# Ledger of designs, part 56: peptides against a protein of PDB entry 6B9H

Target 1, 151 residues: chain A of PDB entry 6B9H
Amino acid sequence: AELCESLLTWIQTFNVDAPCQTVEDLTNGVVMAQVLQKIDPAYFDENWLNRIKTEVGDNWRLKISNLKKILKGILDYNHEILGQQINDFTLPDVNLIGEHSDAAELGRMLQLILGCAVNCEQKQEYIQAIMMMEESVQHVVMTAIQELMSK

## One batch from the design tools (peptide; made by RFdiffusion4, then SolubleMPNN)

Design b2_p18_1_s3 (from b2_p18_1, 9 letters changed)
Fold by OpenDDE base, seed 4:
Structure b2_p18_1_s3 (fold): chain B 151 residues (1-151), chain A 18 residues (1-18)
Amino acid sequence: as target 1 above (151 residues)
Amino acid sequence: SPLSEQTRQFFEELLAQS
């Protein structure tokens, strides 16, 4: 999916410790958790991050468990910190991500993380960083942001 | 390009709101 591919490129700019080269690399949630910690380390602190299992392998049940925690974290962050500035009526299906590596649903998950980045304390820096990416990627990101912030 | 201008304008506006 174009959304997933573009947002994967965006995720790679965070240079997290976990491998993040492929869609499959993201399905266990570890990269996403590390990205969220970079976005807001006060909220997604070490205690939160430690709840995400890093040694998951191909265990789809563990992947789903991680993804559920991450999704909850994102939603809680939106409500508690961001003041519900993103539209979360269409949630990603973490079961499809964990069990089937569904790129479309993964794209939705990454889109929510994008929402966190462009609304966090360092939103200006993240927006400026996006503006330095390829214009085709920027266009997809733009559309994703528009969808999130629409009423 | 039109795409470049469209995205540039969007993010500049987004920055203006920050």
Scores: peptide ipSAE 0.667, ipTM 0.935, DockQ to the pose 0.872
Fold by OpenDDE base, seed 2:
Structure b2_p18_1_s3 (fold): chain B 151 residues (1-151), chain A 18 residues (1-18)
Amino acid sequence: as target 1 above (151 residues)
Amino acid sequence: SPLSEQTRQFFEELLAQS
């Protein structure tokens, strides 16, 4: 999916410790959890990150477990910190991500993380970083943000 | 290009709100 591929490129700019070169690399949630910690380390602190299992392998049940925790964290962050600025009417299906590596659903998950970045305390820095990316990626990111901010 | 201009305007407006 175009959304997933563009947001994967965006995720790679965070330079997290976990491998993040392919869609499959993101399906266990470890990269996403590390990205969220960079976005707001006070909220997504080490205690929160430690709830995400890192040695998952190909176990789709463990992947889904991680992804559910991450999705809950994103939604809680939106309510508790961001003041419900992100539209969550369409939630990603974490079962399809964990069991089938569904790129479309993964794209929606990364879109929620994008919403956290452009609304967090350092939103100006993240927006400026996006403006330095390739135009084709910027266009997809723009559309993704517009969908999140719409009522 | 039109794509470059519309994306630049979008993010600049977004920055103005932040």
Scores: peptide ipSAE 0.667, ipTM 0.935, DockQ to the pose 0.910
Fold by OpenDDE base, seed 3:
Structure b2_p18_1_s3 (fold): chain B 151 residues (1-151), chain A 18 residues (1-18)
Amino acid sequence: as target 1 above (151 residues)
Amino acid sequence: SPLSEQTRQFFEELLAQS
């Protein structure tokens, strides 16, 4: 999916410790959790990150468990810190991500993380970084932000 | 290009709001 591929490219700019080269690499949630910690380490602190199980392999049940925690974290962050600016009308289906590596649903999850980045304390820096990316990626990111902020 | 300018303008405006 175009959304997923563009946001995967964006995620790669965070240079997290976990492998993040493919859609499959993101399905266990570890990369996403590490990215969220970079976005706001005071909120997504080490105690929060330690709740995400690493080394889950191909166990889709464990992947889904991690993804549910991450989604909950994002929604709580939106409510408690960002002032509920993210449109949660359509949430990603974490079951499809964990069990089937569904790229479209993964794209929706990454879109929520994008929402965190462009509304966090360091949103200016994240926006400036996006402006340095490939034009095609910037366009997809723009559309994704517009969708998130629309009611 | 039109697409490039549209995208640039979007993020410039987004920065102005930050």
Scores: peptide ipSAE 0.667, ipTM 0.935, DockQ to the pose 0.908
Fold by OpenDDE base, seed 5:
Structure b2_p18_1_s3 (fold): chain B 151 residues (1-151), chain A 18 residues (1-18)
Amino acid sequence: as target 1 above (151 residues)
Amino acid sequence: SPLSEQTRQFFEELLAQS
């Protein structure tokens, strides 16, 4: 999916420690958790990050467990810190991500992380970084943000 | 291009709101 591909490119700009070259690399949630910690380390602190299992392999049950924790963290962050600025009525299906590496649902998850970045304390820096990306990627990111902010 | 201008204006407006 175009959304997933563009947001994967965006995720790669964070330069996290975990491998993040392919869609499959993101399905265990480790990259996403590390990105969230960069976005707001006071909220997504080391204690939170330590709840994410890193040695998952191909165990889709463990992937789903991680993804559920991450999704909960994102939703709690939206409600507690961001003031519910993003539309989360259509949530990603983490079962499809963990078991089938579903790119469309993974795109939805990354879109929620995008919402955290463009609304967090350092939102100006993340927006400016997006403006330095390829035009085609910027356009997809723009539409993704518009969807998040829509009422 | 029209796409570039549209995208630039969007993010500049978003920055203004931040």
Scores: peptide ipSAE 0.666, ipTM 0.935, DockQ to the pose 0.891

Design b2_p18_1_s4 (from b2_p18_1, 8 letters changed)
Fold by OpenDDE base, seed 1:
Structure b2_p18_1_s4 (fold): chain B 151 residues (1-151), chain A 18 residues (1-18)
Amino acid sequence: as target 1 above (151 residues)
Amino acid sequence: SPESEKTREFFKKLLEEA
């Protein structure tokens, strides 16, 4: 999916410790958790991050468990910190991500993380970083932000 | 291009609102 591949490129700009080269690399949630910690380390602190299993392998049940925790964290962050600036009317299906590496659903999960970045305390820095990316990626990111802020 | 200009203006406005 175009959304997923563009947001994967965006995720790679965070330079997290976990491998993040492929869609499959993101399915265990470890990269996403590390990205969220960079976005707001006070909220997504070490105690929160420690709830995410890092050595998951191909265990899709463990992937889903991690993804559920991450999704909950994103939603709680939106409600408690961002004041519901992110439209979460359509949630990603974490079962499809964990079990089937569904790129479309993964794209929707990354879109929620994008919403956190462009609304957090360091929103200006993240927006400026996006503006330095390839235009084709910027266009997809723009569309993703517009969808989040609509309705 | 018109597409690239729209994208640039979108993020410029987004920065101004930040």
Scores: peptide ipSAE 0.670, ipTM 0.940, DockQ to the pose 0.925
Fold by OpenDDE base, seed 3:
Structure b2_p18_1_s4 (fold): chain B 151 residues (1-151), chain A 18 residues (1-18)
Amino acid sequence: as target 1 above (151 residues)
Amino acid sequence: SPESEKTREFFKKLLEEA
């Protein structure tokens, strides 16, 4: 999916420790958790990150467990820190991500993380970084942000 | 391009509101 591919490119700019080259690399949630910690390390602290299992392999049950924790973290962050600026009417299906590596649903998950980045304390820096990316990626990111902010 | 211009202006506005 175009959304997933563009946001995967965006995620790669964070230079996290976990492999993040393919859609499959993101399905266990480890990359996403590490990205969230970079976005707001005070909220997504080491204690929070340690709740995410790193050695998951192909175990879709463990993937789904991680993804549920991450989704909850994002929603809680949106409510507690961001003031509910992210549209939560269309949530990603983490079961499809974990069990089937569904790119469309993964795109929705990454879109929520994008919402965190462009609304966090360091939002200016993340916005400026996006403006330095390929125009095609910027366009997809723009539409994704517009969708998140529309209530 | 017109599309590129619209995208640039979107992020400029978003940055100004940040």
Scores: peptide ipSAE 0.669, ipTM 0.940, DockQ to the pose 0.925; fails the geometry check
Fold by OpenDDE base, seed 5:
Structure b2_p18_1_s4 (fold): chain B 151 residues (1-151), chain A 18 residues (1-18)
Amino acid sequence: as target 1 above (151 residues)
Amino acid sequence: SPESEKTREFFKKLLEEA
């Protein structure tokens, strides 16, 4: 999916410790958790990150468990910190991500993380970083932000 | 291009609101 590929490219700019080169690399949630910690380390602190299982392998049940925790963290962050600025009526299906590596649903998950970045305390820095990316990627990111911010 | 300009203006506006 175009959304997933563009947001994968965006995720790679965070330079997290976990492998993040392929869609499959993201399905266990470890990369996403590390990205969220970079976005707001006071909220997504070490105690929060330690709840994410790192040695998951191909166990789709463990993947789904991690993804559920991450999704909950994002939604709580939206409510408690961002003031519910993100349109969340269409949440990603984490079962499809964990069990089938569904790129469309993974794209929706990454879109929620994008929403956190462009609304967090350091939103200006993340927006400026996006503006330095390839134009085709910027266009997809723009569309994704517009969808999130629509009421 | 027109599309590139629209994208640039979108993010400029987003920065102004930040």
Scores: peptide ipSAE 0.669, ipTM 0.940, DockQ to the pose 0.894
Fold by OpenDDE base, seed 4:
Structure b2_p18_1_s4 (fold): chain B 151 residues (1-151), chain A 18 residues (1-18)
Amino acid sequence: as target 1 above (151 residues)
Amino acid sequence: SPESEKTREFFKKLLEEA
């Protein structure tokens, strides 16, 4: 999916420790958790990150467990810190991500993380970084932000 | 292109609101 591919490119700019080259690399949630910690390390602190299993292999049940925790973290962050600035009317299906590596649903998950970045304390820096990316990626990101922040 | 200009203006505006 175009959304997933563009946001994967965006995720790669974070230079996290976990492999993040393919869609499959993201399905265990480890990259996403590390990205969230970079976005707001005070909220997504080490205690939070430690709840994410790092050695899940191909175990889709463990992937789903991680993804559920991450999704909850994002939603809680949106409620507690961001003041619900993003719209969560269409939540990603983490079961499809974990079990089937569904790119469309993964894209929606990454979109929520994008929402965290463009509304966090360092939102200006993240926006500026996005503006330095390829125009085609910027366009997809723009659309994703518009969808998230629509009332 | 019109698309690129639209995108650029979007993020410029977003920065102004940040």
Scores: peptide ipSAE 0.670, ipTM 0.940, DockQ to the pose 0.985

Design b2_p18_2_s1 (from b2_p18_2, 11 letters changed)
Fold by OpenDDE base, seed 3:
Structure b2_p18_2_s1 (fold): chain B 151 residues (1-151), chain A 18 residues (1-18)
Amino acid sequence: as target 1 above (151 residues)
Amino acid sequence: MKKKQEETRQFFLELLSQ
């Protein structure tokens, strides 16, 4: 999916420790958790990150468990810190991500993380970084932000 | 193409102003 591919490229700019080259690399949630910690290390602190299992392999049950924790973290962050600026009436299906590596649903998850980045304390820096990316990626990101913030 | 690119640039500039 175009959304997933563009946001995968965006995620790669964070230079996290976990492998993040493919869609499947993201399905265990480890990259996403590390990205969230970079976005707001005070909220997504070491204690939060330590709840995410790192040695998951192909265990789709463990992937789903991680993804559920991450999704909850994002939603809690949106409510507690961002003031409910993300439209969450349609949530990603973490079962499809963990069990089937569904790129469309993964794109939805990455879109929520994008929402965190462009609304966090360091939002200006993240927006400026996006403006330095390939134009095609910027366009997809713009559309994704518009969808998140629509009423 | 340039029109779309400029619209995208303007979107983020406006987002930065908030």
Scores: peptide ipSAE 0.678, ipTM 0.936, DockQ to the pose 0.967
Fold by OpenDDE base, seed 4:
Structure b2_p18_2_s1 (fold): chain B 151 residues (1-151), chain A 18 residues (1-18)
Amino acid sequence: as target 1 above (151 residues)
Amino acid sequence: MKKKQEETRQFFLELLSQ
């Protein structure tokens, strides 16, 4: 999916420790958790990160468990820190991500993370970084942000 | 293509102004 591929490219700019080259690499949630910690390490602190299991392998149940925790973290962050600036009416189906590596649903999950980045304390820096990416990626990111911020 | 690129640029510039 275009959304997923573009946001995967964006995720790669974070230079996290976990492998993050493919859609499959993201399905266990570890990369996403590490990205969130970079976005706001005070909120997504080590205690939070420790709830995400890193040795998941192909266990789709563990993937889903991680993804559920991450989604909850994002939603809680939106409510507690971001002031509900993200429209969470349409949430990603983490079951499809964990069990089937569904790129479309993964894209929606990454979109929520994008929402965190463009609303966090260092939002200006993340926006500026996005502006340095390829135009095609920027366009997808723009659309994704517009969808998140729309009422 | 140039139009789309400029629209995207303007979007993020506006976003930065917030």
Scores: peptide ipSAE 0.678, ipTM 0.936, DockQ to the pose 0.970
Fold by OpenDDE base, seed 5:
Structure b2_p18_2_s1 (fold): chain B 151 residues (1-151), chain A 18 residues (1-18)
Amino acid sequence: as target 1 above (151 residues)
Amino acid sequence: MKKKQEETRQFFLELLSQ
């Protein structure tokens, strides 16, 4: 999916420790958790990150468990820190991500992380970084942000 | 394409102003 591929490119700009070259690399949630920690390390601290299993292999049950924790963290962050600035009317299906590597649903998960980045305390830096990306990626990111912030 | 590119740029500039 175009959304997933564009946001994968965006995720790669964070230079996290976990491999993040393919869609499959993201399905265990480890990359996403590390990205969230970079976005707000005070909220997504080491105690939070340590709840994410890092050695899951192809175990889709463990993937889904991680993804559920990450989704909960994002939603709690929206409520507690961001003041519900993004819309959650269409939540990603983490079962499809973990069991089937569904790119469309993964794109929706990454879209929620994008919402955290462009609304967090350091949103200025993340927005400026997006403006340095390829135009085609910028356009997809713009559309994704518009969808999140629309009522 | 140039028009779309400029509209995208303006979107992020406006987002920065918030």
Scores: peptide ipSAE 0.680, ipTM 0.936, DockQ to the pose 0.922
Fold by OpenDDE base, seed 2:
Structure b2_p18_2_s1 (fold): chain B 151 residues (1-151), chain A 18 residues (1-18)
Amino acid sequence: as target 1 above (151 residues)
Amino acid sequence: MKKKQEETRQFFLELLSQ
């Protein structure tokens, strides 16, 4: 999916410790958790991060468990910190991500993380970083942000 | 192409102003 590929490129700019080269790399939630910690380390602190199991391998059950925690974290962050600026009308299906590496649903998850980045305390820096990306990626990111913030 | 690119740029500039 175009959304997923563009946001994967965006996620790669965070240079997290976990491998993040492919869609499959993101399906265990570890990269996403590390990205969220970078976005707001006070909220997504080490205690929160430690709840995400690492080294899950191909165990899709463990992937889904992690992804559910990630999604909950994002939604809680949006409610508690961002003031419900992210439209959660259509939530990603974490079962499809974990079991089938569904790129479309993964894109939706990454879109929520994008919403966190462009609304967090460091939003100016993240927006400026996006403006340095390829124009085609910027356009997809713009559309994704518009969708997130639409009423 | 230039028009689309400029529209994208302006979007993020406006977003930065918030």
Scores: peptide ipSAE 0.680, ipTM 0.935, DockQ to the pose 0.963

Design b2_p18_2_s2 (from b2_p18_2, 9 letters changed)
Fold by OpenDDE base, seed 4:
Structure b2_p18_2_s2 (fold): chain B 151 residues (1-151), chain A 18 residues (1-18)
Amino acid sequence: as target 1 above (151 residues)
Amino acid sequence: MEKKREETKKFFQELLAQ
Protein backbone atom coordinates (compact mmCIF):
# COMPACT_ATOMS: atom_id res chain seq x y z
CA ALA B 1 0.00 0.00 0.00
CA GLU B 2 1.17 3.50 -0.81
CA LEU B 3 0.55 4.75 2.69
CA CYS B 4 2.46 1.93 4.29
CA GLU B 5 5.43 2.16 1.95
CA SER B 6 5.75 5.90 2.34
CA LEU B 7 5.48 5.75 6.10
CA LEU B 8 7.91 2.85 6.21
CA THR B 9 10.38 5.15 4.48
CA TRP B 10 9.61 7.76 7.09
CA ILE B 11 10.02 5.28 9.95
CA GLN B 12 13.44 4.35 8.60
CA THR B 13 14.67 7.89 9.21
CA PHE B 14 14.49 7.26 12.96
CA ASN B 15 17.43 4.84 12.81
CA VAL B 16 16.07 2.56 15.50
CA ASP B 17 17.95 -0.52 16.64
CA ALA B 18 15.39 -3.04 15.41
CA PRO B 19 15.34 -4.11 11.76
CA CYS B 20 12.97 -1.92 9.78
CA GLN B 21 13.53 -2.72 6.12
CA THR B 22 10.25 -4.44 5.28
CA VAL B 23 6.60 -4.44 6.18
CA GLU B 24 7.15 -7.76 7.92
CA ASP B 25 9.80 -6.17 10.12
CA LEU B 26 7.18 -3.85 11.55
CA THR B 27 4.49 -6.42 12.30
CA ASN B 28 5.79 -7.33 15.75
CA GLY B 29 5.60 -3.73 16.91
CA VAL B 30 9.18 -3.50 18.16
CA VAL B 31 10.24 -0.88 15.63
CA MET B 32 7.11 1.12 16.30
CA ALA B 33 7.72 1.03 20.03
CA GLN B 34 11.29 2.23 19.58
CA VAL B 35 10.13 5.02 17.31
CA LEU B 36 7.57 6.14 19.85
CA GLN B 37 10.26 6.22 22.51
CA LYS B 38 12.30 8.53 20.30
CA ILE B 39 9.28 10.76 19.78
CA ASP B 40 8.62 11.14 23.50
CA PRO B 41 11.00 9.28 25.78
CA ALA B 42 9.43 10.77 28.89
CA TYR B 43 6.09 9.19 28.10
CA PHE B 44 7.20 6.10 26.21
CA ASP B 45 9.87 5.38 28.77
CA GLU B 46 11.76 2.21 29.56
CA ASN B 47 8.96 0.92 31.75
CA TRP B 48 6.57 1.27 28.85
CA LEU B 49 9.01 -0.19 26.34
CA ASN B 50 9.67 -3.18 28.58
CA ARG B 51 6.05 -4.23 28.15
CA ILE B 52 6.75 -4.87 24.46
CA LYS B 53 8.19 -8.31 23.89
CA THR B 54 11.17 -8.22 21.56
CA GLU B 55 11.62 -11.92 20.88
CA VAL B 56 8.39 -12.61 19.06
CA GLY B 57 9.41 -14.48 15.94
CA ASP B 58 6.46 -15.63 13.88
CA ASN B 59 4.08 -15.84 16.82
CA TRP B 60 1.14 -13.84 15.58
CA ARG B 61 -0.50 -13.88 18.99
CA LEU B 62 2.50 -12.16 20.51
CA LYS B 63 2.60 -9.73 17.61
CA ILE B 64 -1.01 -8.82 18.20
CA SER B 65 -0.37 -8.47 21.92
CA ASN B 66 2.46 -6.04 21.24
CA LEU B 67 0.44 -4.14 18.68
CA LYS B 68 -2.48 -3.78 21.06
CA LYS B 69 -0.18 -2.32 23.69
CA ILE B 70 1.32 0.07 21.18
CA LEU B 71 -2.08 1.17 19.94
CA LYS B 72 -3.21 1.73 23.50
CA GLY B 73 -0.08 3.72 24.17
CA ILE B 74 -0.71 5.91 21.16
CA LEU B 75 -4.31 6.52 22.13
CA ASP B 76 -3.40 7.24 25.73
CA TYR B 77 -0.67 9.59 24.55
CA ASN B 78 -3.19 11.36 22.37
CA HIS B 79 -5.56 11.84 25.28
CA GLU B 80 -3.06 12.58 28.04
CA ILE B 81 -0.38 14.56 26.21
CA LEU B 82 -1.56 15.68 22.78
CA GLY B 83 -4.98 16.85 23.87
CA GLN B 84 -6.91 14.62 21.48
CA GLN B 85 -5.58 16.28 18.36
CA ILE B 86 -5.69 12.98 16.48
CA ASN B 87 -8.87 11.57 15.04
CA ASP B 88 -8.98 8.08 16.49
CA PHE B 89 -12.35 7.01 15.15
CA THR B 90 -10.72 4.96 12.41
CA LEU B 91 -8.28 2.64 14.13
CA PRO B 92 -6.04 0.04 12.56
CA ASP B 93 -6.97 -3.60 12.84
CA VAL B 94 -4.02 -4.97 14.74
CA ASN B 95 -5.25 -8.51 14.23
CA LEU B 96 -4.77 -8.16 10.49
CA ILE B 97 -1.33 -6.69 11.01
CA GLY B 98 -0.16 -9.39 13.38
CA GLU B 99 -1.69 -12.38 11.68
CA HIS B 100 -1.56 -11.39 8.02
CA SER B 101 0.97 -8.56 7.79
CA ASP B 102 -1.76 -6.41 6.28
CA ALA B 103 0.02 -3.43 4.77
CA ALA B 104 -3.04 -1.22 4.66
CA GLU B 105 -3.73 -1.65 8.36
CA LEU B 106 -0.05 -1.28 9.14
CA GLY B 107 -0.14 1.98 7.25
CA ARG B 108 -2.89 3.19 9.52
CA MET B 109 -0.86 2.26 12.56
CA LEU B 110 2.14 4.16 11.23
CA GLN B 111 -0.18 7.05 10.48
CA LEU B 112 -1.05 7.25 14.16
CA ILE B 113 2.63 7.34 15.01
CA LEU B 114 3.02 10.12 12.47
CA GLY B 115 0.34 11.96 14.37
CA CYS B 116 2.37 11.66 17.52
CA ALA B 117 5.46 13.03 15.79
CA VAL B 118 3.80 16.07 14.28
CA ASN B 119 2.18 16.99 17.59
CA CYS B 120 4.94 16.19 20.07
CA GLU B 121 7.28 18.66 21.73
CA GLN B 122 9.72 18.43 18.84
CA LYS B 123 7.05 18.52 16.16
CA GLN B 124 8.82 21.32 14.30
CA GLU B 125 11.91 19.19 13.83
CA TYR B 126 9.91 16.22 12.61
CA ILE B 127 8.02 18.40 10.16
CA GLN B 128 11.26 19.85 8.86
CA ALA B 129 12.68 16.37 8.45
CA ILE B 130 9.63 15.32 6.44
CA MET B 131 10.17 18.31 4.18
CA MET B 132 13.57 16.87 3.29
CA MET B 133 12.12 13.58 2.06
CA GLU B 134 11.18 12.69 -1.51
CA GLU B 135 8.30 14.73 -2.83
CA SER B 136 6.11 11.71 -3.42
CA VAL B 137 6.60 10.62 0.17
CA GLN B 138 5.87 14.11 1.41
CA HIS B 139 2.58 14.11 -0.44
CA VAL B 140 1.46 10.85 1.12
CA VAL B 141 2.52 12.10 4.54
CA MET B 142 0.59 15.31 3.98
CA THR B 143 -2.55 13.39 3.14
CA ALA B 144 -2.09 11.20 6.19
CA ILE B 145 -1.71 14.20 8.48
CA GLN B 146 -4.75 15.87 6.96
CA GLU B 147 -6.82 12.80 7.66
CA LEU B 148 -5.67 12.68 11.28
CA MET B 149 -6.36 16.33 11.97
CA SER B 150 -9.75 16.45 10.29
CA LYS B 151 -12.92 16.41 12.36
CA MET A 1 3.94 17.54 -10.90
CA GLU A 2 5.19 20.98 -9.99
CA LYS A 3 1.76 21.98 -8.79
CA LYS A 4 1.69 18.98 -6.51
CA ARG A 5 5.13 19.85 -5.18
CA GLU A 6 4.15 23.40 -4.40
CA GLU A 7 0.94 22.36 -2.70
CA THR A 8 2.81 19.96 -0.47
CA LYS A 9 5.49 22.48 0.35
CA LYS A 10 2.88 25.04 1.24
CA PHE A 11 1.10 22.58 3.49
CA PHE A 12 4.14 21.84 5.59
CA GLN A 13 5.16 25.48 5.72
CA GLU A 14 1.76 26.32 7.10
CA LEU A 15 1.98 23.42 9.49
CA LEU A 16 5.29 24.79 10.77
CA ALA A 17 3.64 28.11 11.39
CA GLN A 18 1.23 26.61 13.89
Scores: peptide ipSAE 0.683, ipTM 0.939, DockQ to the pose 0.972
Fold by OpenDDE base, seed 3:
Structure b2_p18_2_s2 (fold): chain B 151 residues (1-151), chain A 18 residues (1-18)
Amino acid sequence: as target 1 above (151 residues)
Amino acid sequence: MEKKREETKKFFQELLAQ
């Protein structure tokens, strides 16, 4: 999916420790958790990150468990810190991500992380970084932000 | 193509201004 591919490129700019080259690399949630910690290390602190299992392999049950924790973290962050600026009436299906590596649903998850970045304390820096990316990626990101913030 | 580029640039510039 175009959304997933563009946001994968965006995720790669964070230069996290975990492999993040393919859609499947993101399905265990480890990259996403590390990205969230970079976005707001005070909220997504070491204690939070330590709840995400890193040695998952192909265990789709463990992937789903991680993804559920991450989704909850994002939603809690939106409510507690961002003031409910993300429209969450349509949530990603973490079962499809963990069990089937569904790119469309993964795109929805990455879109929520994008929402965290463009609304966090360092939002200006993240927006400026996006403006330095490939123009086609910028357009997809714009559309994704508009969808998240629509009422 | 240029119109799309300018639209996107304007969007993020306005987002930065918030």
Scores: peptide ipSAE 0.681, ipTM 0.939, DockQ to the pose 0.971
Fold by OpenDDE base, seed 2:
Structure b2_p18_2_s2 (fold): chain B 151 residues (1-151), chain A 18 residues (1-18)
Amino acid sequence: as target 1 above (151 residues)
Amino acid sequence: MEKKREETKKFFQELLAQ
């Protein structure tokens, strides 16, 4: 999916410790958790991060468990910190991500993380970083942000 | 192409202004 590929490129700019080259790399939630910690380390602190199991391998059940925690974290962050600026009308299906590496649903998850980045305390820096990306990626990201913030 | 580019740039500039 175009959304997923563009946001994967965006996620890669965070240079997290976990491998993040492919869609499959993101399905265990570890990269997402590390990205969220970078976005707001006070909220997504080490205690939170430690709840995400690493080294899950191909165990899709463990992937889904992680992804559910990630999604909950994002939604809680949106509610508690961002003031419900992200439209959660359509939530990603973490089962499809974990079990099938569904790129479309993964894109939706990454879109929520994008929402966190462009609304967090360091939003200026993240927005400026996006403006330095390829034009085609910027356009997709713009569309994704518009969708998130639409009422 | 340039029109789309400027549209995107303007979007993020306005987003920065918020």
Scores: peptide ipSAE 0.683, ipTM 0.939, DockQ to the pose 0.959
Fold by OpenDDE base, seed 5:
Structure b2_p18_2_s2 (fold): chain B 151 residues (1-151), chain A 18 residues (1-18)
Amino acid sequence: as target 1 above (151 residues)
Amino acid sequence: MEKKREETKKFFQELLAQ
């Protein structure tokens, strides 16, 4: 999916420790957790990150468990820190991500992380970084942000 | 394509102003 591929490119700009070259690399949630820690390390601290299993292999049950924790973290962050600035009417299906590597649902998960980045304390830096990306990627990101912030 | 580029740039500039 176009959304997933564009946001994968965006995720790669964070230069996290975990491999993040393919869609499959993201399905265990480890990259996403590390990205969230970079976005707000005070909220997504080491104690939070340590709850994410890092050696899951092809175990889709463990993937889903990680993804559920990450989704909960994002939603709690939206409520507690961001003041519900993004719309969650369409949540990603983490079962489809973990079991089937569904790119469309993964795109929705990455979209929620994008919402965290463009609304966090350091949102200015993340927005400016997006403005330095390929124009085609910027356009997809713009559309994704518009969808999140629309009522 | 140029129109889309300008619209995208304007969007992020306005987002920065918030």
Scores: peptide ipSAE 0.683, ipTM 0.940, DockQ to the pose 0.961

Design b2_p18_2_s3 (from b2_p18_2, 11 letters changed)
Fold by OpenDDE base, seed 4:
Structure b2_p18_2_s3 (fold): chain B 151 residues (1-151), chain A 18 residues (1-18)
Amino acid sequence: as target 1 above (151 residues)
Amino acid sequence: MEELRQQTRQFFQELLAQ
């Protein structure tokens, strides 16, 4: 999916420790968790990160468990820190991500993380970084932000 | 294509201004 591929490219700019080259690399949630910690390490602290299992392999149940925790973290962050600036009406189906590596649903998960980045304390830095990406990626990111922040 | 680039640039510039 275009959304997923563009946001995967965006995720790669974070230079996290976990492998993040493919859609499959993201399905266990470890990359997402590390990205969120970079976005707001005070909120997504080490205690939070330690709840995410790192050695899940192909265990889709563990993937889904991680993804559920991450999704909850994002939603709680939106409520507690961002002040409900992200539209959470249409949430990603983490079951499809964990069990089937569904790129469309993964894209929606990454979209929520994008929402965290463009509304966090360092939002100006993240926005400026996006502006340095390829124009086609910028357009997809723009559309994704518009969808998230629309009322 | 140029129009799209300008629209995108404008969007993020306005986003930065918030």
Scores: peptide ipSAE 0.684, ipTM 0.942, DockQ to the pose 0.936
Fold by OpenDDE base, seed 3:
Structure b2_p18_2_s3 (fold): chain B 151 residues (1-151), chain A 18 residues (1-18)
Amino acid sequence: as target 1 above (151 residues)
Amino acid sequence: MEELRQQTRQFFQELLAQ
């Protein structure tokens, strides 16, 4: 999916420790968790990150467990810190991500993380970084933000 | 394509202004 591929490129700009080259690399949630910690380390602190299992392998049950925790974290962050600026009436299906590496649903998860970045305390830095990316990626990101912020 | 580029730039400029 175009959304997933563009947001994968965006995720790679965070230079996290976990491998993040492919869609499958993101399905265990480890990269997502590390990105969220960079976005707001006070909220997504070490204790929160330690709840995400890093040695998951191909265990789709463990992937889903991680993804559920991450989704919960994003939704809580949106409610508690961002003031519910993200439209969450359509949530990603983490079962499809964990069990089938569904790129479309993964894109929706990454879209929620994008929402965190462009609304957090350091939102200006993240927006400026996006403006330095490839034009095609910027357009997809713009559309994704518009969808999240729509009422 | 140039129009799309300008629209995208304008979007993020306005987003930065918020």
Scores: peptide ipSAE 0.683, ipTM 0.942, DockQ to the pose 0.932
Fold by OpenDDE base, seed 2:
Structure b2_p18_2_s3 (fold): chain B 151 residues (1-151), chain A 18 residues (1-18)
Amino acid sequence: as target 1 above (151 residues)
Amino acid sequence: MEELRQQTRQFFQELLAQ
């Protein structure tokens, strides 16, 4: 999916420790958790990160478990810190992500993380970084942000 | 194409201003 591919490119700019070259690399949630920690390490602290199982391999059950925790974290962050600035009308199906590496649903998850980045304390830096990306990616990101923040 | 570039730039500039 175009959304997923563009946001994968965006996620790669975080240079996290976990592999993040492919859609499948993101399906265990480890990259996403590490990105969230970079976005707000006070909220997504080490205790939170330690709840995300690493080295899950191809175990889709463990992937789904991680993804559920991450989704909950994002939603809680939006409510507790961001003040409900993200529209969660359509939530990603983490089962499809974990079991089938569904790119469309993964895109939805990454979109929520994008919402965290462009609304967090360091939003200026993240927005400026986006403005330095490829034009096609910027357009997709813009559309994704607009969708997130729409009523 | 230029119009799209300008629209995108303007969007993020306005987002930065918030």
Scores: peptide ipSAE 0.685, ipTM 0.942, DockQ to the pose 0.912
Fold by OpenDDE base, seed 5:
Structure b2_p18_2_s3 (fold): chain B 151 residues (1-151), chain A 18 residues (1-18)
Amino acid sequence: as target 1 above (151 residues)
Amino acid sequence: MEELRQQTRQFFQELLAQ
């Protein structure tokens, strides 16, 4: 999926410790959790990150458990910190991500993380970084942001 | 393609202004 591939490229700019080269690398949620901690370490603190299981392998039940925690964290962050600036009418299906590595649903999850980045305290820095990416990626990111901020 | 590039740049510039 184009959205997933473009946002995977964006996620890679965070240089997290966990492997993040393939779609499969993202399905256990570890990369996403580390990215969220970079976006707002005061909210997504070490105690929050420690709730994400790192020894997952190909266990889809553990993947889904992690993804549910991450999705909850994103939604709570949007409500408590961002002031509900992200539309959640189309939430990702974390079961499809964990069990089937569904790229379309993974794209939706990464889109929510994008929403956190472009609305957080350091949003100016993240927006400027996006403007330095490939033009084709910038266009996909723009469309994704527009979808999130539309009512 | 040039028009799309300009539109994309303008979008992010306006987003920065918020």
Scores: peptide ipSAE 0.685, ipTM 0.943, DockQ to the pose 0.927

